# Peptides against a protein of PDB entry 5VVV: the designs that were tried, part 20

Target 1, 276 residues: chain A of PDB entry 5VVV
Amino acid sequence: FLCGVVEGFYGRPWVMEQRKELFRRLQKWELNTYLYAPKDDYKHRMFWREMYSVEEAEQLMTLISAAREYEIEFIYAISPGLDITFSNPKEVSTLKRKLDQVSQFGCRSFALLFDDIDHNMCAADKEVFSSFAHAQVSITNEIYQYLGEPETFLFCPTEYCGTFCYPNVSQSPYLRTVGEKLLPGIEVLWTGPKVVSKEIPVESIEEVSKIIKRAPVIWDNIHANDYDQKRLFLGPYKGRSTELIPRLKGVLTNPNCEFEANYVAIHTLATWYKSN
Target 2, 276 residues: chain A of PDB entry 5VVV as posed
Amino acid sequence: FLCGVVEGFYGRPWVMEQRKELFRRLQKWELNTYLYAPKDDYKHRMFWREMYSVEEAEQLMTLISAAREYEIEFIYAISPGLDITFSNPKEVSTLKRKLDQVSQFGCRSFALLFDNIDHNMCAADKEVFSSFAHAQVSITNEIYQYLGEPETFLFCPTEYCGTFCYPNVSQSPYLRTVGEKLLPGIEVLWTGPKVVSKEIPVESIEEVSKIIKRAPVIWDNIHANDYDQKRLFLGPYKGRSTELIPRLKGVLTNPNCEFEANYVAIHTLATWYKSN

## One batch from the design tools (peptide; made by RFdiffusion4, then SolubleMPNN)

Design b1_p9_8_s2 (from b1_p9_8, 6 letters changed)
Fold by OpenDDE base, seed 4:
Structure b1_p9_8_s2 (fold): chain B 276 residues (1-276), chain A 9 residues (1-9)
Amino acid sequence: as target 1 above (276 residues)
Amino acid sequence: DEEAKRFWS
């Protein structure tokens, strides 16, 4: 069971010292996972093709080493979906080289994220793939296999919550394709019925699990505040029955942008997790 | 709409 934090918000990313402090807290609270997915980290998303500089590499190596020190699984995410051409082998090769570099930093767990992107394929991809889901699954499977089928590999679908599913969760052709064609060793991220789900009913998890043919990892936006710069979410982790735990592969909370605001959010997640 | 805000934040 993956339980911890995803740094997955829009806005100023956390600094390395904050991330190291997070690892210390995660260990103390018996959480086990950190997903590196800061939307405004340039080489994660907007400039995903660009290799890390020597200085950036040193920072990431140090960060990954720190995660290991605190027994936190460091998952490196990349979001190529803004402008990748799935059918272009050069693009696939570029993605492979980027992840090879990160592997050299000591990273062993990875994620490909296709959230918050255009739902339409470019003309070139339409000639090759039957659907957007087919294109995403193809590259995801290829990368997963290329990396030697790492123990932890995550996929974030474009339809990552109930409200984004067309026509709905149980009948989504996109999610059906993901479920049928995504290799079984790849985990699927899900935010619940909504992007920011006030509640995540057990029935909603059973529904999505059926179509994706696996238990999801919850990317939980309950404490996310990147959508409202005037608000901090300081309340407890709630609206999730502990009956979800045996039905999930994990829960990663995507909390407030302000690192200092997240004590209650993360601590109460830990309490929730340990209460099962 | 929180969902729309997150997409464009």
Scores: peptide ipSAE 0.147, ipTM 0.851, DockQ to the pose 0.256
Fold by OpenDDE base, seed 3:
Structure b1_p9_8_s2 (fold): chain B 276 residues (1-276), chain A 9 residues (1-9)
Amino acid sequence: as target 1 above (276 residues)
Amino acid sequence: DEEAKRFWS
């Protein structure tokens, strides 16, 4: 069971020292996972093709080593979906080279994210793939296999919550393709009925699990505040029955952008997890 | 509203 934090918000990413402090807190609270997915980190999303510089490499190696020191699984995410051409072998090879570099830093867990992108394929991809889901699954499976089928590999769908599913969760052709074609060793991220789910009912998890043919990892935006800089969510982790735990592969909270505001959010997640 | 704000932030 993956339990911890996803740094998955828009806005100023956390600094390396904050991330190291996070790892210490996660270990102390008996949590086990950090997903590196900061939307405004340039080489994560907007410039995903660009290799890390020598200086950036040193920082990432140090960060990954720190995660290992605190027994936190470091998952490196990349979001190529803004401008990747799925049918172009050069694009696939570029993605492989980027992940090879991160592997050389000592990273062993990875994620491909296709959240918050245009739902339309380019003309070249439409000639090769039957649907957007087929294109995403193809590259995800290829990368997963290329990396030697790592123990932890995550996929974030474009339809990552109930409100984004067309026509709905149980009847989504996109999610059906993901469930049927995504290799079984790849985990699927999900935010619940909404992007920011006030509650995540057990029945809603049973519904999505059926179509994706696996238990999801919750990307939980309950404490996310990147959509309103004037808001701070300082309340406890709530609106999730502990009955969800045996029905999930994990829970990763995407908390407030302000690192210092997240003590209660992360601590109460830990209490929730240990209460089962 | 909140979902749209997050998506387009």
Scores: peptide ipSAE 0.132, ipTM 0.844, DockQ to the pose 0.256
Fold by OpenDDE base, seed 5:
Structure b1_p9_8_s2 (fold): chain B 276 residues (1-276), chain A 9 residues (1-9)
Amino acid sequence: as target 1 above (276 residues)
Amino acid sequence: DEEAKRFWS
C-alpha cells in the first residue's frame, strides 16, 4: 500500500530542504511514499525533453538519497503529454534517455502522467493509433518494459476522475482501453468522483476498479489549494472511509502549495491509514 | 468551478 504525498500542484515547487523535511515527517508518521510531480518544474512537464544539468543532477541525486535514508519510496514522474508525438520514435527515445538519466540518480520508481492535456491527437498519431488511450498505453507499456518492469510504475490517465470520463466512468472507451491494454504491473492514479473530491465513496472506487481492472492509487486533492490562492486547507483528512484501504493500491495526498500549511493534512492521513 | 480552475491554470 503506497501512502504519502504527491508534490503535484501548480505553483512554486517545494525547495530541496522542504522535501527532505517532508521525508523525515513521512518516516516519523509511518508513511512510505513521495511522488515527485511538480507541474511548474520545467523539466518535469513544459520542457520534459531537456536533460538535467550537472547541478540539477546533483540536487536530484541528493534528494533521492535522502528519500532512501528515510525509507521513503521516491517516485519520479514525467508529464510529456503537452506536446509529445506518440508515433515518433525519436520522441520515445528522448523519453527513454531522460528516464535513464533519472535511473542513474538512483531512482527505481517512475510515473507517466497524462493529466491536464488536450484530448486530441496530432495527424501523425491518428494514422498509427486507434485512439488517444491506445497511444498513451503503447508508450507507457514500452517505457515500463524498457526500464525493466520496476516494482512501482504509475500511470495517470487523462480521464483521472469521474467528471472527466466520457460518457461516464463505467462506459468510458478511454478507461476501457486503459484497463484492457495497460500492463497489469502498472498502477493507475485516480482523484475520485471529481478533481477535488469532497467525498470518495466506496462504490465509486468499485466502479473505476472494474473498468481499469485494478485497484487505483488515489491522487487526493482534498487539501490542494493551487486553484484558489486565497484559501488554505488546514482541516483533517476526511470524507474517505477506512473501508477504502483494502480496495486501493495507495493514497498520495496532493496538499497545499505552502509547505508549512500541511502538518495537519499529512498527519491525519497517517492516522487514517493506521486506523485500519 | 474549482475543477475547471485547476485544469486550466
Scores: peptide ipSAE 0.149, ipTM 0.850, DockQ to the pose 0.260
Fold by OpenDDE base, seed 1:
Structure b1_p9_8_s2 (fold): chain B 276 residues (1-276), chain A 9 residues (1-9)
Amino acid sequence: as target 1 above (276 residues)
Amino acid sequence: DEEAKRFWS
């Protein structure tokens, strides 16, 4: 069971010292996972093709080493979906080289994210792939196999919550393709009925699990505040029955952008997890 | 509302 934090918000990414402090807290509270997915980290999303510099490499190696020191699984995410051409072998090779570099930093767990992108494929991709889901699954499977089928590999679908599913969760051709064609060793991220789900009913998890043919990992935006810079979410982790735990592969909370605001959010997640 | 704001913040 993956339980911890995803740094997955828009806005200023956390600095390395904040991330190290996070690892200390995660270990103390018996949580085990950190997903690196900061939207405004340039080489994660906007400039995903760009290799890390020597200086950036040193920082990431140090961060990954710190995660290992605190027994936290470090998952490196990349979000190529803004402008990748799935059918272009050069794009695929560029993605492989980027993940090879991160592997050299000591990283062993990875994620490909296709959240918050346009649903339209370019003309070249339409000639090769039957649908957007087919294109995403193809590259994800290829990368997963290329990396030697790492123990932890995550996929974030474009339809990552109930409100984004067309026509709905149980009848989505996109999610059906993901469920049928995504290799079984790859986990799927999900945010619940909504992007920010006040509640995540057990029945809603059963519904999505059926179509994706696996238990999801919850990317939980309950404490996310990147959509409203005037608000801080300081309340406890709630609206999730502990009956969800045996039906999930994990829960990763995406909390407030302000690192200092997240004590209650993370601590109460830990209490929730240990209460089962 | 929060969904739309988050994607382009």
Scores: peptide ipSAE 0.154, ipTM 0.855, DockQ to the pose 0.253

Design b1_p9_8_s3 (from b1_p9_8, 7 letters changed)
Fold by OpenDDE base, seed 4:
Structure b1_p9_8_s3 (fold): chain B 276 residues (1-276), chain A 9 residues (1-9)
Amino acid sequence: as target 1 above (276 residues)
Amino acid sequence: SELNKRYWS
């Protein structure tokens, strides 16, 4: 069971010292996972093709080593979906080289994120792939196999919540393709009925699990505030029955952008997880 | 949309 934090917000990424402090807190609270997915990290999303500099490499190596010291699984995410051409072997090779570099930093767990992108493929991709889901699954499977089938590999669908599913969760052709074609060792991220789910009913997890053919990892936006800079979410982790735990592969909370605001959010997630 | 809440274009 993956339980911890995803740094998955828009806005200023956390500094390395905050991330190390996070790992210390995660260990202390018996949580086990950190997903590196900061939307405004340039080489994560906007410039995903660009290799890390020597200085950036040293920082990431140090961060990954610190995660290991605190027994926290460090998952490196990349979001190539803004401008990748899925059918172009050069783009696939560029993605492979980027993940090879991160593997050299000692990273062993990875994620491909296709959240918050347009559903339209370019003309070249439309000639090769039957749908957007087929294109995403193809590259995800290829990368997963290329990396030697790492123990933890995550996929974030473009339809990552109930409100984004067309026509709905159980009838989504996109999620059906993901469920049928995504390799079984790849985990699927999900935010619940909504992007920011006030509640995640058990029945909603059973519904999505059926179509994706696996238990999801919850990307939990309950404490996310990147959409409203005037708000801090300081309340407890709530609206999730502990009956979800046996039906999930994990829960990763995407909390407030302000690192210092997240004590209650993360601590109460840990209490929830240990109450089962 | 919910996307418009998080998506910084």
Scores: peptide ipSAE 0.082, ipTM 0.834, DockQ to the pose 0.250
Fold by OpenDDE base, seed 1:
Structure b1_p9_8_s3 (fold): chain B 276 residues (1-276), chain A 9 residues (1-9)
Amino acid sequence: as target 1 above (276 residues)
Amino acid sequence: SELNKRYWS
């Protein structure tokens, strides 16, 4: 069971010292996972093709080593979906080289994220792939196999919550293609019925699990504030029955952008997880 | 414009 934090918000990324402090807190609270997915980290999303500099490499190696010291699984995410051409072998090769570099930093767990992108493929991709889901699954499977089938590999769908599913969760052709064609060793991220789910009913997890043919990892936006920077979400982790735990592969909370605001969010997630 | 679905949901 993956339990911890995803740094998955828009806005200023956390500094390396905040991330190290997070790992220390995660260990203390018997949580085990950190997903590196900061939307405004340039080489994560907007400039995903760009290799890390020597200085950036040293910082990432130090961060990954710190995660290992605190027994925290470090998952490196990349979000190529803004401008990738899935059918272009040069784009696939560029993605492989970027993940090879991160593998050299000592990273062993990875994620491909296709959240917050347009559903339209370019003309070249439409000639090769029958749908957007087929293009995403093809590259994800290829990368997963290329990396030697790492123990932890995550996929974030473009339809990552109930409100984004067309026509709905159980009938989505996109999620059906993901469930049928995504390799079984790849985990699927999900935010619940909504992007920010006040509640995640057990029945809603059973519905999505059926179509994706696996238990999801919850990307939990309950404490996310990137959509309203005038608000801080300081309340406890709530609206999730402990009956979800045996039906999930994990829970990763995407908390407030302000690192100092997240004590209650993370501590109460840990209490919830241990209550099972 | 980048579709920031999280901000428009």
Scores: peptide ipSAE 0.071, ipTM 0.814, DockQ to the pose 0.477
Fold by OpenDDE base, seed 2:
Structure b1_p9_8_s3 (fold): chain B 276 residues (1-276), chain A 9 residues (1-9)
Amino acid sequence: as target 1 above (276 residues)
Amino acid sequence: SELNKRYWS
């Protein structure tokens, strides 16, 4: 069971010292996972093709080593979906080289994120792939296999919550393709009924699990505040029954952008997790 | 849209 934090917000990423402090807290609270997915980290998303510099490599190696020291699984995410051509072997090779570099930093767990992107494929991809889901699954499976089928590999769908599913969760052709064609060793991220879900009902997890043919990992935006810089979400982790735990592969909270605001959010997630 | 909540322009 993956339980911890996704740094998955828009806005200023956490500094390396904050991330190390996070790992210490995660360990102390018996949480086990950190997903590196900061939207405004240039080489994560906008410039996903760009290799890390020597200095950036040293920082990431240090960060990954710190995660290991605290027994936190460091999952490196990349979000190539803004401008990747899925059918272009050069793009696939570029993605492979980027993930090879991160593997050299000692990273063993990875994520491909296709959240918050346009649903339209380019003309070249339309000639090769039957749908956007087929394109995403193809590259995700290829990367997963290329990396030697790492123990933890995550996929974030473009339809990552109920409100993004067309026509709905249970009938989504996109999610059906993901469920049918994504290799079974790849985990699927899910956010619940909405981008910011006040509640995640058990029935909603059963519904999505059926179509994706696996228990999801929750990307939980309950404490996310990137959409409203004037608000801090300081309340407890709530609106999730503990009955979700046996029906999930994990829960990763995407909390407030302000690192210092997240004590209650993360601590109460840990309490929730240990209550089962 | 809910997308517009997370997307900073």
Scores: peptide ipSAE 0.085, ipTM 0.838, DockQ to the pose 0.194; fails the geometry check
Fold by OpenDDE base, seed 5:
Structure b1_p9_8_s3 (fold): chain B 276 residues (1-276), chain A 9 residues (1-9)
Amino acid sequence: as target 1 above (276 residues)
Amino acid sequence: SELNKRYWS
């Protein structure tokens, strides 16, 4: 069971010292996972093709080493979906080289994220792939196999919540393709019925699990505030039955942008997890 | 939606 934090918000990323402090807190609270997915980290999303500099490499190696010291699984995410051409072998090779660089930093767990992108393929991809889901699954499977089938590999679908599914969760051709064609060792990220789910009913997890043919990892936006910078979500982790735990592969909270605001959010997630 | 604010802001 993956339990911890995803740094997955828009806005100023956390500094390396905040991330190290997070790992110390995660260990103390018996949580085990950190997903590196900061939307405004340039080489994660907007400039995903660019290799890390020597200085950036040293920082990432230090961060990955710190995660290992605190027994926290460090998952490196990349979001190529803004401008990748899936059918172009050069794009696939560029993605492979980027993940090879991160693997050399000592990273062993990875994620491909296709959230918050246009649903339209380019003309070249339409000639090769039957749908957007087929293109995403093809590259994800290829990368997963290329990396030697790492123990933890995550996929974030473009339809990552109930409100984004067309026509709905149980009838989505996109999620059906993901469920049928995504390799079984790849985990699927999900935010619940909404992007920010006030509640995640057990029945909603049973519905999505059926179509994706696996238990999801919850990307939990309950404490996310990047959509409203005038608000801090300081309340406890709530609106999730402990009956979800045996029906999930994990829960990763995407909390407030302000690192200092997240003590209650993360601590109460840990209490919830240990209460099962 | 909250997403549209994140994506289009």
Scores: peptide ipSAE 0.081, ipTM 0.837, DockQ to the pose 0.211

Design b1_p9_8_s4 (from b1_p9_8, 8 letters changed)
Fold by OpenDDE base, seed 2:
Structure b1_p9_8_s4 (fold): chain B 276 residues (1-276), chain A 9 residues (1-9)
Amino acid sequence: as target 1 above (276 residues)
Amino acid sequence: SELAKRFWS
């Protein structure tokens, strides 16, 4: 069971010292996972093709080593979906080289994120793939196999919550393709009924699990505040029955952008997790 | 509110 934090917000990423402090807290609270997915980290999303410099490499190696020291699984995410051409072998090779570099930093767990992107494929991809889901699954499977089928590999769908599913969760052709074609060893991220879900009912998890043919990992935006910088979400992790735990592969909270605001959010997630 | 678009404010 993956339980911890996804740094998945828009805005200023956390500094390395904050991330190290996070790992210490995660260990103390018996949480086990950190997903590196800061939207405004240039080489994560906007410039995903760009290799890390020597200085950036040293920082990431240090960060990954710190995660290992605190027994936190460091999952490196990349978000190539803004401008990747799925059918272009050069793009696939570029993605492979980027993840090879991160593997050299000591990273063993990875994620491909296709959240918050346009649903339209380019003309070249339309000639090769039957749908956007087929394109995403193809590259995800190829990368997963190329990396030697790492123990933890996550996929974030473009339809990552109920409100983004067309026509709905249970009838989504996109999610059906993901469920049927994504290799079974790849985990699927899910956010619940909404982008920010006040509640995640058990029935909603059963519904999505059926179509994706696996238990999801929750990307939980309950404490996310990147959409409203004037608000801090300081309340407890709530609106999730503990009956979800046996029906999930994990829960990763995407909390407030302000690192210092997240004590209650993360601590109460830990309490929730240990209450089962 | 469904308006919590995480994307592009």
Scores: peptide ipSAE 0.108, ipTM 0.845, DockQ to the pose 0.213
Fold by OpenDDE base, seed 4:
Structure b1_p9_8_s4 (fold): chain B 276 residues (1-276), chain A 9 residues (1-9)
Amino acid sequence: as target 1 above (276 residues)
Amino acid sequence: SELAKRFWS
């Protein structure tokens, strides 16, 4: 069971010292996972093709080593979906080289994220792939296999919540393709019925699990505040029955952008997790 | 609600 934090918000990424402090807290609270997915990290999303500099490499190596020191699984995410051409072998090779670099930093767990992108493929991709889901699954499977089928590999669908599913969760051709064609060792991220789900009913998890043919990892936006700069979400982790735990592969909270605001959010997630 | 949507900055 993956339980911890995803740094998955838009806005100023956390500094390395904050991330190290996070690892200390995660260990103390018996949580086990950190997903590196800061949307405004340039080489994560906007410039996903760009290799890390020597200085950036040193920082990431140090961060990954710190995660290991605190027994936290460090998952490196990349979001190539803004401008990747899925059918172009050069693009696939570029993605492979980027993840090879991160592997050299000591990272062993990875994620491919296709959240918050247009559903349209370019003309070249439309000639090769029957749908956007087919294109995403193809590259995800190839990368997963290329990396030697790492123990933890995550996929974030474009339809990552109930409200983004067309026509709905159980009838989504996109999610059906993901379920049928995504290799079984790859985990699927999900935010619940909504992007920010006030509640995640057990029945909603059963529904999505059926179509994706696996238990999802919850990307939980309950404490996310990147969409409202006027608000800090300081309340407890709630609206999730502990009956979800045996039906999930994990829960990763995507909390407030302000690192200092997240003590209650993360601590109460830990309490929830240990209450099963 | 509109506040329940993520947006790229």
Scores: peptide ipSAE 0.117, ipTM 0.842, DockQ to the pose 0.211
Fold by OpenDDE base, seed 3:
Formats: structure tokens, C-alpha cells, sequence
Structure b1_p9_8_s4 (fold): chain B 276 residues (1-276), chain A 9 residues (1-9)
């Protein structure tokens, strides 16, 4: 069971010292996972093709080593979906080289994220793939196999919550394709009925699990505030029954952008997890 | 939309 934090917000990423402090807190609270997915980190999303410099490589190696020191699984995410051409072998090879570099830093766990992108394929991809889901699954499976089928590999769908599913969760052709064609060793991220789910009912997890043919990992936006910079969410982790735990592969909270504001958010998640 | 708030902030 993956339990911890996803750094998955828009806005200023956390600094390396904050991330190391996070790992110390995660270990102390008996949590086990950090997903590196900062939307405004340039080489994560906007410039996903760009290799890390020598200086950036040293920072990432140090960060990954720190995660290992605190027994935290470091998952490196990349978000190529803004401008990747799925049918172009050069794009696939570029993605492989980027993940090879991160593997050389000592990273063993990875994620491909296709959240918050246009649902339309380019003309070249439409000639090769039957749907957007087919294109995403193709590259995800290829990368997963290329990396030697790592123990932890995550996929974030474009339809990552109930409100984004067309026509709905149980009837989504996109999620059906993901469930049927995504390799079984790849985990699927989900935010619940909404992007920011006030509640995540057990029945809603049973519904999505059926179509994706696996238990999801919750990307939990309950404490996210990147969508309203005037808000700070200091309340406890709530609106999730502990009956969800046996029905999930994990829970990763995407908390407030302000690192110092997240004590209650992360601590109460840990209490929730240990209460099962 | 929730997406617009998150993506366009």
C-alpha cells in the first residue's frame, strides 16, 4: 500500500531542503511514498524533453539518496502530454533517454502523467491510434517494459476523476481501453468523484476499479489550494472511510503549496491509514 | 471548472 505525498500542484515547487524535511516527517509518521510531480518544474512538464544539467543531476541524486535514507519510495513523474507526438519514434526515444538519466540517479520507481491536457490527438497520431487512450497506453506499456518492469510504475489518466469521464465512469470508452490494454503491473491514479473530492464513497471506488480492472492509487486533492491562492486548507483528512484501504493500492495526498501548512494534512492522513 | 482553476492558475 502506497501512502504519502504527491508534490503535484501548480505554482512554486518545494525546495530540496523542504523535500528532505518531508521525507523525515513521512518516516516518523510511518508513511512510505513521495511522488515527484511538480507541475511548474520545467523539465517535468513544459520542457520534458530536456535532460538535466550536471547541477540539476547532483541535486536529484542527493534527493533520491535522502529518500532512500528515510526509507521513502521516490517515484519520479514526467508529464509529456502537452506536446508529445505518440506515433513519433523520436519522441518515444527522447522520453526513454530522459528516464534513463533519472534511472542513473538511482531512481527505481516512475510515473507517466496525462492529466490536464487536451483530449484531441494530432493528425499523425490519429492515423496510427484508434483513440487517445490507445496512444497513451501504447507509450506507457513500452516505457514500462523498456525500464525492465519496475516494481512501482504509475499512470495518470486524462479522465482522472468522475466528472471528467465521458459519458460517465462505468461507460467511459477511454477508461475501458486503459483497463483492458494497460499492463497489469502499472497502477492507475484517481482523484475520486471530482478533481477535489469532498468525499470519496466506497461505491465510487468499486465502480472505477471495475472498469480499470485494478485498485486505484488515490491522488487526493482534499488539501490542494493551487486553484485558489487565497485559501489554506488546515483541516484534517476526512470524508474517506477506512473501508477504502483494502480497496485501494494507495493514497498520496497533494497538499497545500505552502510546505509549512501541511503538518495537519499529512499527520491526519497517517492517523487515518494506521487506524485500519 | 475544477480543471480550469487548477490548470490556469
Amino acid sequence: as target 1 above (276 residues)
Amino acid sequence: SELAKRFWS
Scores: peptide ipSAE 0.094, ipTM 0.829, DockQ to the pose 0.238
Fold by OpenDDE base, seed 5:
Structure b1_p9_8_s4 (fold): chain B 276 residues (1-276), chain A 9 residues (1-9)
Amino acid sequence: as target 1 above (276 residues)
Amino acid sequence: SELAKRFWS
């Protein structure tokens, strides 16, 4: 069971010292996972093709080593979906080289994220792939196999919540393709019925699990404030029955952008997790 | 709760 934090918000990323402090807190609270997915980290998303510099490499190696020191699984995410051409073998090779570099930093767990992107493929991709889901699954499977089928590999769908599913969760052709074609060892991220789900009912998890043919990992936006940075979400982790735990592969909270605001959010997630 | 996509930076 993956339980911890995803740094997955838009806005100023946390500094390395904050991330190290996070790892210490995660260990103390018996949580086990950190997903590196800061939307405004340039080489994560907007400039995903760019290799890390020597200085950036040293920082990431230090961060990954710190995660290991605190027994936290470090998952490196990349978001190529803004401008990748899926059918172009050069793009696939570029993605492979980028993840090879991160693997050399000591990273063993990875994620491919296709959240918050346009739903339309370019003309070249339309000639090769039957749908956007087929294109995403193809590259994800290829990368997963290329990396030697790492123990933890995550996929974030473009339809990552109930409200984004067309026509709905159970009938989505996109999610059906993901469920049928995504290799079984790849985990699927999900935010619940909504982008920011006040509640995540058990029946909603059963519904999505059926179509994706696996238990999801919750990307939990309950304490996310990147959509309204004038608000801080300081309340406890709630609206999730502990009955969800045996029906999930994990829960990763995507909390407030302000690192200092997240004590209650993360601590109460830990209490929730340990209660079952 | 928010129903829209998260804001692009």
Scores: peptide ipSAE 0.128, ipTM 0.850, DockQ to the pose 0.168

